Peptides against a protein of PDB entry 3H8D. Designs and how they scored, part 70

Target 1, 122 residues: chain A of PDB entry 3H8D
Amino acid sequence: DMKRQQRFFRIPFIRPADQYKDPQNKKKGWWYAHFDGPWIARQMELHPDKPPILLVAGKDDMEMCELNLEETGLTRKRGAEILPRQFEEIWERCGGIQYLQSAIESRQARPTYATAMLQNLL

## One batch from the design tools (peptide; aimed at target 1 I11 I14 C65 L74)

Design b2_p30_6 (made by RFdiffusion4)
Pose (drawn by RFdiffusion4):
Structure b2_p30_6 (pose): chain A 119 residues (1-119), chain B 122 residues (1-122), chain P 30 residues (1-30)
Amino acid sequence: KRQQRFFRIPFIRPADQYKDPQNKKKGWWYAHFDGPWIARQMELHPDKPPILLVAGKDDMEMCELNLEETGLTRKRGAEILPRQFEEIWERCGGIQYLQSAIESRQARPTYATAMLQNL
Amino acid sequence: as target 1 above (122 residues)
Amino acid sequence: ADLLEAAAEVDESDPEEDQAMYEKLMASRS
């Protein structure tokens, strides 16, 4: 029913902007958009646990801008294939995280919940 | 979900003559494919030593890869799949819009998602 | 030559622009 689009933004800590390149610890921010709305958000950090977020339970913590008001489709190198998102998501325990939110009625139905519920 | 049937692939390559040269002397080229479901709709090749090759379905059937998507194994090759814009940026720089527009005007281009996309643009 | 160079760079992004985009997205939360 809707186009699935995935984005990735590599980032460094704000405190690392003026250190030498070898001292800049990298992280990665990810987003899965189910149409205009974000279904899953994922953050890999070099200094704390991975942040896994799903539509519904984590609306307050997730990026609140829809796809067009982010400008992500306009940024070069930002969009990634579905498998580039899914591989990282699975390694972070994302399947169990989304399943737990589904069973406790905390998950908004999206293409992501439909995929986990099907298989 | 015509868009979901669209799949794009890129294979970097070198000539055999450059196989054992230093990495800086390996003149790379790129082979590309746009699959409209099981069949190649557009094929593109950047070469380090000759003009770029642009091929469209219908007009260029003899020159294009004859295998369908599943027969190629490309969906199982690590790093081969690219986003539509990665194909389109190179296709445009090569004159691919003019090449596809001409094939459509000469009616040689078989209707595909690619011809449908160029027509919606015009 | 230009085509080959564009192909070599088609997968690249600007780090400063990445960081600015990350900050924008993080600032959009409640």

Design b2_p30_6_s1 (made by RFdiffusion4, then SolubleMPNN; from b2_p30_6, 15 letters changed)
Fold by OpenDDE base, seed 3:
Structure b2_p30_6_s1 (fold): chain B 122 residues (1-122), chain C 122 residues (1-122), chain A 30 residues (1-30)
Amino acid sequence: as target 1 above (122 residues)
Amino acid sequence: as target 1 above (122 residues)
Amino acid sequence: DELLQLAEEIDTYDEEEAQELYERLKASRA
């Protein structure tokens, strides 16, 4: 249902190899998620040492968070929720539009708010 | 219409007397706004040197921003938009619920998303 | 000023808490 609330989240992470280094030597990554209602629609990871990871529901289910929104605890983490544009800006810069479009065209994408929006814009 | 998009904004301000002081001597306040579609519904100001100011549409129109959302330029200012909860948490801490409720009861509040939500919760 | 402090810190995160959350989310499929 297109009436589902769209919510976006971001949390930082430190690479496992850096966890016990001095703060100045810790390189921070960012984990992003778009939830279409209770279910994840898109996930994105910015890593300090490798290319961004883009994931879309249907295509990348095995690599995406499998917890529903409530199970994640993201709604209870101060500072985790972000504005839609804070997600989309990064998504776009990472080539997310093309990635999602390709997933739709290949029939790999599960229908979500994200797929619907893209199909309306293209 | 209850389908209007609810958007929230915050911008800092420096007291006029502090404008030309060293950064460490500038006391920062915060200006908050809730827009119910294009029209402001609530406004709030946190001051470093006086009590918070709470304003609701209908009651406090003369003291609130008179520009519609587009005219404010807030949508074009990076970092100005905030999540609903970032507004509401401060609003609640300042006694905003009681303030709005009183405005409704006194028939001073203009109907907004905020008034509707409050009336549903009480 | 408590309110001003809250306004400044409202969207901040604890690094350790965030790391734990991240690890939990990533481990959810393990």
Scores: peptide ipSAE 0.308, ipTM 0.759, DockQ to the pose 0.779
OpenDDE base, seeds 1, 2, 4, 5: peptide ipSAE 0.311, 0.307, 0.311, 0.311; ipTM 0.760, 0.759, 0.762, 0.761; seeds 1, 4, 5 fail the geometry check

Design b2_p30_6_s2 (made by RFdiffusion4, then SolubleMPNN; from b2_p30_6, 15 letters changed)
Fold by OpenDDE base, seed 4:
Structure b2_p30_6_s2 (fold): chain B 122 residues (1-122), chain C 122 residues (1-122), chain A 30 residues (1-30)
Amino acid sequence: as target 1 above (122 residues)
Amino acid sequence: as target 1 above (122 residues)
Amino acid sequence: DELLKLAEEIDTYDEEEAQRLYEQLKASRA
């Protein structure tokens, strides 16, 4: 149902290899998620030393978070939730539109709010 | 119409008396706004040296921002928009629920999304 | 001032807590 609430989240992370380094040598990444109701629709990871990771429901289920929104605890973590545009701006810069479009065209994407919005744009 | 988009904003301010002081001596306040569609529904100000200011449409029109949302430029200011809960948490802590309730009961509040939500809660 | 402190911290994150959460979320992957 397109009436489901759309919620977006972001948390920082440090690479496992940097966990024991001095603060100045810890390179920070960012983990992003878009939830279409209780279920994840898109996931994105920004890494300091490799290309962004883009994931969409249906195509990348095995690589994406399997927890529903409540199970993640993201709704209870201060500073984790972000505005839609804060997600979309990064998504667009990382080539997310093309990635999701390709997943739709190849019939790999599960229908979500994200797929519906993109199909309305094209 | 209750289908109007609800948007929330926050911007910091420095007291006029502190504008020329060293950074460590500049006490920061916060200005908050809730827009129910294009028009402001609630406004709130946190000050470092006096009680919070709470304002609701209808009752406090003369004290509130007179610009529509587009005229404020807030939608174009990076970092100004905030999540609903970032507004509501502060609003609640400042006694906003009681303030709006009193305005409704005294027939001073203009009907907005905020009044409707509160009336559903009571 | 507790209200000002809350206003300043409401959208900030704790790095250690965030790291733990990230690891948990990654571990939840298939």
Scores: peptide ipSAE 0.326, ipTM 0.773, DockQ to the pose 0.836
OpenDDE base, seeds 1, 2, 3, 5: peptide ipSAE 0.327, 0.324, 0.323, 0.325; ipTM 0.772, 0.771, 0.772, 0.773; seed 1 fails the geometry check

Design b2_p30_6_s3 (made by RFdiffusion4, then SolubleMPNN; from b2_p30_6, 13 letters changed)
Fold by OpenDDE base, seed 5:
Structure b2_p30_6_s3 (fold): chain B 122 residues (1-122), chain C 122 residues (1-122), chain A 30 residues (1-30)
Amino acid sequence: as target 1 above (122 residues)
Amino acid sequence: as target 1 above (122 residues)
Amino acid sequence: DELLELAEKIDEYDEEEAQALYEKLKSSRA
């Protein structure tokens, strides 16, 4: 149902290797999630030391957050929720459109709001 | 029509008196707007040197932004758009619920998404 | 000014809290 609430979240993280370093030497990454209702549709991770990670529901379930939205606690964390465009701009720059498109074409993607939007765009 | 898109924006401002001061002496205020479709429904201003200003459509038209959403350019200003809760939390803390309620009761408020939501809450 | 402080910090995060949350989300596999 395309009437499901679309919510987007972002949280920073410090690389495990940097956790014990001085603050000035801690490089920050960003973890992103798109929830289509209670369930994650897309996940994205920006790392300071490796290429972005793009994940889509159906294809990458084993690598994605397995918690439903309520279980994550993201809705209760101040500053975690972001606007759709704050997610999409990064997603697009990371090649997310092509990634999701390929997942659809390979029949790996679970239908979500994200797949529907992409199919409307193409 | 409650199907209109609700969009919220916030931009900072520096007091005129502080414009020529050192950065550390510039106290920042915040200008907020809630648009119910193309038209402003609520406006709010946080000032460093006076009480918050609360404005609602119908009652305070002469003091509110007169531009439609497109004319404001807010949609094209990076970082200007905010989540509903980023507006509502401040609105509530400033007594906005009571202010809007009073405007409705006095028959000064123009019907908006904001008036509808408040009437649902009461 | 409490309101101004809130407005300024509304999008700020606590590093430890954020890190804990990240770890929770990344380790939440069954």
Scores: peptide ipSAE 0.320, ipTM 0.764, DockQ to the pose 0.766
OpenDDE base, seeds 1, 2, 3, 4: peptide ipSAE 0.319, 0.317, 0.315, 0.319; ipTM 0.763, 0.762, 0.763, 0.764; seed 2 fails the geometry check

Design b2_p30_7 (made by RFdiffusion4)
Pose (drawn by RFdiffusion4):
Structure b2_p30_7 (pose): chain A 119 residues (1-119), chain B 122 residues (1-122), chain P 30 residues (1-30)
Amino acid sequence: KRQQRFFRIPFIRPADQYKDPQNKKKGWWYAHFDGPWIARQMELHPDKPPILLVAGKDDMEMCELNLEETGLTRKRGAEILPRQFEEIWERCGGIQYLQSAIESRQARPTYATAMLQNL
Amino acid sequence: as target 1 above (122 residues)
Amino acid sequence: SMEEDEEEGDRMVETMMRAMGKVVDEEAFE
């Protein structure tokens, strides 16, 4: 029913902007858009646990801008293939995280919940 | 979900003559494919030593890869799949829009998602 | 132009990431 689009933004800590390149610890921010709306958000950090977020339970913590208002489709190198998102998501325990939110009625139905519920 | 049937692939390559040369002397080229479902709709090759090759379905059937998407194994090759814009950027810089527009005008281009996309643009 | 559009998208993304407490690693996009 809707186009699935995935984005990735590598980042460094604000405190690392003016250190030498070898001292800049990298992280990665990810987003899965189910149409204009984010279904899943994932953050890999070099200094704290991975942040896994799903539509519904985590609306307050997630990026609140829809796809057009982010400008992500306009940034070079930002968009990634579905597997590039799914591989990282699975290694973070994302399947169990989304399943737990589904069973406790905290998950908003999206293409992502439909995929986990099907298989 | 005609867009979901669209799949794009890129294979970097070198000539055999450059196989054992230093990495800085390996003149790379790139082979590309746009699959419209099981069949190649557009094929593109950037070469280090000759003009770019642009091929469209219908007009260029003899020159294109004859295998369908599953027969190629490309969906199983790590790093081969690219986003549509990664194909389109190169296709445009090679004159691919003019090449596809001409094939459409000469009616040689077989209708595909690619011809449908160029027509919606015009 | 395509370049200007990409630059505007980069500025919007930087603004968004900054609001999240993060700095975009621009070297990852070179």

Design b2_p30_7_s1 (made by RFdiffusion4, then SolubleMPNN; from b2_p30_7, 11 letters changed)
Fold by OpenDDE base, seed 5:
Structure b2_p30_7_s1 (fold): chain B 122 residues (1-122), chain C 122 residues (1-122), chain A 30 residues (1-30)
Amino acid sequence: as target 1 above (122 residues)
Amino acid sequence: as target 1 above (122 residues)
Amino acid sequence: SREEEEEEGRRKVEELMKSRGLVVDESAFE
């Protein structure tokens, strides 16, 4: 249902190994999530020392957040929620369109708002 | 079509009469807009010296922004775009639900994402 | 309360990130 609320979140992170280092030695990453209603549709991670991680529902369920939106606490974390474009801009830069497209074509992607939007775009 | 992009914007304003006053005497208001795709669905204004103004498409077209989203330049205005909840929270506080509901019941409201969501809520 | 809700959010997000092998960087939060 396209009437489901689309919500996007971003959490800055550091590596556990950097947790006790000086601020200057803490390399920053970004964790992103797109929730289509209560359930995650896409997840993305920008790491300081490895390629971006792109994950889509259906294909990457084992690697993605397994909690529903309420369970995550994201809606209660001030500053976590971001605008759709703040997610999509990074998603596009990381090749997310192609990644999701491939997941659709391989019949791995679970239908979500994201799959619907992509199918409208193509 | 519920697949249209929903975008929300907020612009601070000062009253024309305060334009030439000292900063301490400039009372700030807020202009809000909800765009359902390229066209405005709702508009809201918080004023320092009068009740909030609530406007809905179909009913209040003469008082609402008559520009499409691209024409407004809002998408290019840094800090103008806000999260849906940042709009809805104020909308609800100002009695927007009741206002839109009345517009629907009086058959004045043009169908929008906002009308659809309200009808889902009720 | 709002404060309790925010603290719950912070805690849960921290747990979420830790479960994924990450640590929330509070200093970098927007």
Scores: peptide ipSAE 0.272, ipTM 0.624, DockQ to the pose 0.677
OpenDDE base, seeds 1, 2, 3, 4: peptide ipSAE 0.270, 0.269, 0.270, 0.270; ipTM 0.623, 0.616, 0.618, 0.628

Design b2_p30_7_s2 (made by RFdiffusion4, then SolubleMPNN; from b2_p30_7, 12 letters changed)
Fold by OpenDDE base, seed 4:
Structure b2_p30_7_s2 (fold): chain B 122 residues (1-122), chain C 122 residues (1-122), chain A 30 residues (1-30)
Amino acid sequence: as target 1 above (122 residues)
Amino acid sequence: as target 1 above (122 residues)
Amino acid sequence: SREEEEEEGWKKVKELMESMGRVVDESAFE
């Protein structure tokens, strides 16, 4: 439904092993989420020492944030919300288009704003 | 076209009459723009001493920014780009929904992402 | 209150991330 609000968030994270190290010794990752209305549609993680993780609703529900948008408090966390382009730019660079496409083709993806947009593009 | 990038911007402005006054005597307004791809779809101005100005493509072209997005340099101005919700929240408060609806009904509005979204809502 | 709701929600996010082997770096927020 194109009327649903699309909201994007990112959270910086570190590895548990670096939690108590000096700042210069902490390797930072980034967690990204796309919410299509109240429900997460895409999740993405940039790690300092491994390939990006891409997740799409339907296929990867077990590995994705299980909280709805309101439950996360992300809308109230200063600095967490990002522009759509800030998400999509990283998503594209990480191969998200191909990943989502494969999930659609395999019938694993739950219909979301993201799937609809991709289907319009292809 | 739902594939076009929706981008929103905000710029503070002061009244020409206050331009050379001391800071305490300057009243600040806010200029808002919604770009549907390269083209402006909506413009909004919050003034310190008069009602908000709402403008929609097609109807108000003569009063709106005539530059395409790239020409404005807004994408390169730090702090100018805002979240969609930051625009829409103000737009709604200022009666933008009704304004755009009237423009559609009078056949004055040029089709944009904004008109499409409104038509989906109604 | 809104502040309490924010705190509770954010706590859940941090806990969720920790359960997945990630620790939120709050100092890195803009």
Scores: peptide ipSAE 0.183, ipTM 0.599, DockQ to the pose 0.507
OpenDDE base, seeds 1, 2, 3, 5: peptide ipSAE 0.182, 0.182, 0.178, 0.180; ipTM 0.448, 0.582, 0.407, 0.585

Design b2_p30_7_s3 (made by RFdiffusion4, then SolubleMPNN; from b2_p30_7, 11 letters changed)
Fold by OpenDDE base, seed 5:
Structure b2_p30_7_s3 (fold): chain B 122 residues (1-122), chain C 122 residues (1-122), chain A 30 residues (1-30)
Amino acid sequence: as target 1 above (122 residues)
Amino acid sequence: as target 1 above (122 residues)
Amino acid sequence: SREEEEEEGFKKVKELMESMGKVVDESAFE
C-alpha cells in the first residue's frame, strides 16, 4: 500500500574502536534508513574506510535493522529524521538504484515503496 | 496516484506594513505549503495578529499559490523544505483535519494525497 | 515529557547502533 508513510533517518556513528579516542582520531560514518511504514525498506551506510553498504528489504534482512520503526527510537531522536532527498541523493551516488534493480530482477527484493518507485522510474 | 512525491515547504514572511520597520517591530508569520507532485495540495499561514489561514486544493484555489512546484523555486531555496511532520503538526493544531474533512464532505476538495490520507484516517 | 521522550529515543538509538557495531556520534548531530 503506497499510502504508508515514508520516513528517512540518518545517524552519525563512530567505530567502537574510536569511541575512546580523541575527537580528531574518531572517523565518522553515517547510517541511513528508509522506513516504509513501520518496516525498513532500505538501509545505507557510509563508512570512512570502506565502500558504502547498500541493503534492501527481502534481500538483506539479516544485515538490516530488525526492529520496527517505533522500537528503534528514531522517531523520538531529535535530528535523526531527514528529508527523502537527503537519503535519495546519497542512495543514488552509492549506486542504490542499480543495487535495488538487481535485487528486483533476481526476485530477492521484498516489495516496498522503494521497489515500486524504481519500477515507475524504469 | 499515491506514488507522487509529497513535499512540504515553509517560508517566513513579514507583513508588508512591517517591512520598513525596525527589526524589533517586524512580526514574523509563516507560510506553509504541501505539494502533491507538482501541484499544491494544502497551504497554511501562521500570522502574528490573526487566526491561522488554512487552504485546500479545489476549495481555495484562488487564494493559494498558483505556481507549480518548479515555478515556485522552493526546491532551490535552502531551508525552505521541511519534514512532513513539521507541516502536519501545525496543520493539526490549526484545525486542518476538520477543515479538510469539511471540504471533502462539501465536495469542494480536489482529490489529493491529503484527501486520501484523511479518508484513511477516518 | 518531551525531554524524557527524547532521552528514551536517544537511548534506543544508541542501543540500535551498538547492535550494528556502531557508536552514535553525539557531537555530529545537527
Scores: peptide ipSAE 0.244, ipTM 0.637, DockQ to the pose 0.678
OpenDDE base, seeds 1, 2, 3, 4: peptide ipSAE 0.225, 0.229, 0.219, 0.233; ipTM 0.631, 0.620, 0.492, 0.637

Design b2_p30_7_s4 (made by RFdiffusion4, then SolubleMPNN; from b2_p30_7, 12 letters changed)
Fold by OpenDDE base, seed 2:
Structure b2_p30_7_s4 (fold): chain B 122 residues (1-122), chain C 122 residues (1-122), chain A 30 residues (1-30)
Amino acid sequence: as target 1 above (122 residues)
Amino acid sequence: as target 1 above (122 residues)
Amino acid sequence: SREEEEEEGWRKVKELMASRGLVVDESAFE
């Protein structure tokens, strides 16, 4: 149901090799999640030294967050929640529209708010 | 259509009488807006020295923002956009649920995302 | 408790990220 609340989150990360370095030597990446109601619909990872990773429900379930939103505790992490546009801007810039479209066409994507919105766009 | 993008904004204001006072003597209020797609659905005003003002589309059109979202320029004003919960928390605290419910029951409210969500809640 | 369950969930999120080579920067959260 497209009446479900859409919520977006962002978590900074560093590489394991950098975790014991000085702050100036820690290259920061960003983990993004789009929750369609309780369940994740899209996930995105920005890396400082490799291409972005895009993931969509249905196709990439094994690599995506397996917890429902409440289980993650993200809603209680101050600074984690972001605006929809803050997610979408990056998603689009990273080729997310094409990625999700391809997942739909190949029948790999699970129906979500994101798939519905894309089908409205195209 | 409940597939429309829901966006929320907050702008601080000061009373006309305070505009030439020292900063410590300027009491700040807050103007809130909920846009259901391009059009405003709810408006809310927090005042430092009087009760909050709640407004809903259909009932209070004459007192609400008359510009569509793009015309307002709010999407281009840094710091103006807020999370849905940042709006809803204040809305609920100010009695917005009851206000909107009453507007629906009296057939004064225009159908919006807000009215649909309320009808799901009740 | 709910708080304990949420803490466990957050730990699992970090573990999931770690399995992908991502170490959460905890300092970003208050």
Scores: peptide ipSAE 0.176, ipTM 0.583, DockQ to the pose 0.435
OpenDDE base, seeds 1, 3, 4, 5: peptide ipSAE 0.176, 0.174, 0.168, 0.176; ipTM 0.589, 0.425, 0.503, 0.582

Design b2_p30_8 (made by RFdiffusion4)
Pose (drawn by RFdiffusion4):
Structure b2_p30_8 (pose): chain A 119 residues (1-119), chain B 122 residues (1-122), chain P 30 residues (1-30)
Amino acid sequence: KRQQRFFRIPFIRPADQYKDPQNKKKGWWYAHFDGPWIARQMELHPDKPPILLVAGKDDMEMCELNLEETGLTRKRGAEILPRQFEEIWERCGGIQYLQSAIESRQARPTYATAMLQNL
Amino acid sequence: as target 1 above (122 residues)
Amino acid sequence: EAEPFVSSYDAHHSELSPEFVKWFSERLEE
C-alpha cells in the first residue's frame, strides 16, 4: 500500500566536535518510513544501550516529522537499502522488541508489524 | 507496487591487465543493471579506457546480459544492490535520458518501468 | 554514505530540513 524507505545518519556526540579525529566516537541513527510516517527508529550509540523505537508505544520519543518535512530524501548518502536497516535492527534485538510491543497492544500497525505477524 | 519490482545493481570491476598492479594503479570501471521485475530494463558500463556503454531493453537486446534476475544471483551478492538514485545519477551523466528518449521516439525501446518513468516526467 | 552529523557544522551546511536538524541536534544532547 505504501513505499518503504530507510535512512541512516552517522553521528558524533556534541561533546566531541572539537577533539582530534581519533577521539570522535561514532554512532548511527536509522529510520524506517512506512509511506510518509516513521514505523521504526533505531540509534546505535558508542556510550549507551541501543535505542529501539516503534510507532505507537514510542511516538513521544521518535522523530515526529513525516518523510517530506525531514528532507531526508534530499540528503546525499542518507538513504539505505531495506537489508542495511534490517540487519542492524535484528542484531539489536529489534524482532523481540517489536513482537513484545505487538503482544502488549502497544504497537501501531505498520508494514513492519505486518512482516513480523506474517512469519 | 510497480516500484517494488524495480531493482538496481552495481559491480565495480578492473581489467585483467590491472589485476596485480598497485591499488592506486587499478583503473576501476563500473557495471550497472536496472531490473524491471525479472528482466533487465537498462544496462550501463563505465570503462576506464573507452566510451561508456548505455543499453536499453528492446533496442539493445543482443548486447545486454541475457540472464534474468534470479539466474544472475545478484540479489545474493553482498554490496551489489544499489538505490535507484545511485543508478539514475550515473545514467543521467552518461546521456542516458537522451539515449532512452531517442529509443522511445524511434519506438525501439520496449515498454518498461524506465520508459514509463521518462514519459511521466515529460 | 553520509559523513557523521556534527551539530555545529550541520546547523549551517546540512541538506536536511531545519526542523530535522534542530530536532536531531537537541536529541544528541540527551

Design b2_p30_8_s1 (made by RFdiffusion4, then SolubleMPNN; from b2_p30_8, 12 letters changed)
Fold by OpenDDE base, seed 4:
Structure b2_p30_8_s1 (fold): chain B 122 residues (1-122), chain C 122 residues (1-122), chain A 30 residues (1-30)
Amino acid sequence: as target 1 above (122 residues)
Amino acid sequence: as target 1 above (122 residues)
Amino acid sequence: MAEPFIPEREAYYSELSPKFVKWLSERLKK
């Protein structure tokens, strides 16, 4: 249902190996999430030393957040929620459109707001 | 500026090594913070199996919380904020006065509300 | 010796659910 609220979040992370290093030696990554209603539709991970990881519901369920939005606490974390475009900008730069498109074409993607928008665009 | 709001916080922690142990084997510590306005002035850590750790701004910046107060989320965490005296009582018991005094005398301490108060006291 | 406590991390993620923090930590170890 397209009436579901689309919410986007971003949180930083430090690699476990860097946790005990001096602050200047801690390379920061970013974890992004798109929730279509209570459930995740897209996940994106930016790492300081490896390529971005893109994940879409249906195809990558085992690697994506299994918690519903309320269970995460993201809505209660100030600064975690971001604007749609803040997510989409990075998603696009990382090849997310092609990734999701391929997932749709291979019938791996679960229908979400994201798949609907992409199918309307193409 | 002494007009900055002085806020104090306390949160419990479990040692990383104990995180996956049975509850009875998880020894709890306490993390204390004094914020002079948006930035930390003093930090204190009570551990179950080692001496308290005392930290003061300027001297111990590398080991102290580098987030500003808003970034920590402490103001939004129920039960985290404590009264000034709740911090000071523990600080004094742990030798905080002497620690801060030494930091001032060695010119390691950054001027804060805490340094000002101590200098007025001595 | 026990691993050192990282109060900054604990403070930052304190508003998130422990379950999520755990999940995220495990996920990011990869």
Scores: peptide ipSAE 0.346, ipTM 0.621, DockQ to the pose 0.199
OpenDDE base, seeds 1, 2, 3, 5: peptide ipSAE 0.345, 0.338, 0.339, 0.340; ipTM 0.542, 0.634, 0.623, 0.631

Design b2_p30_8_s2 (made by RFdiffusion4, then SolubleMPNN; from b2_p30_8, 14 letters changed)
Fold by OpenDDE base, seed 4:
Structure b2_p30_8_s2 (fold): chain B 122 residues (1-122), chain C 122 residues (1-122), chain A 30 residues (1-30)
Amino acid sequence: as target 1 above (122 residues)
Amino acid sequence: as target 1 above (122 residues)
Amino acid sequence: MAEPFIPEYEKYYSELSKKFVDWLSERLKK
């Protein structure tokens, strides 16, 4: 009974190392977030030059957004909010199911909407 | 355990009576749909000159989209898909919770993701 | 959904909170 709003966001980023390069040399990455209510449940980062980074609440808190959703300003940024499937499609493609499953099995995952949904699938 | 994709869409419409009027006399309405997997679960129509129309699967099948999601072409229409909250906000504002609740209580509603979520709320 | 055009960093992230931008910046240094 997850009654909290499930909201998903995506913002582009340019690596600090590329920030002052010519436009053609600025490789774009993408930061994704799944918020289960006010707090982040999953975070994903697509980098142009390295494997995707997958993060789940409880396990990876130190690397995940510590701000509540309101504090981020994501809801006020035009184009930042994405459809659930836009997140999930990438999440699944990047091995997110296995990652979250492993976090659950190791007792590292904090219960979230994501963990509940996965446990209903398995 | 609703594993089906929940997808939401919105498209504008012009009333048949206004179809051949001058542009300034064509009042725009909005057609909303919630698809629970391939089939519509909720439909909502915002009209410029009359109360919103709320429709739920099982109760209002004759007035609702009979095409499966793929047949509608909505997934291929740019700008048609909307965020869940974009649908729910309007649904709630228009009395959708009460409408669906009444449909459930009268045993008219077909079980969908929408009915399941509402029954978890009440 | 088409990928957005990315304007200058400061302009693009202007709608985000400074706190978040700062957090994100530090995060991306890793």
Scores: peptide ipSAE 0.235, ipTM 0.547, DockQ to the pose 0.354
OpenDDE base, seeds 1, 2, 3, 5: peptide ipSAE 0.234, 0.234, 0.225, 0.233; ipTM 0.550, 0.536, 0.545, 0.540

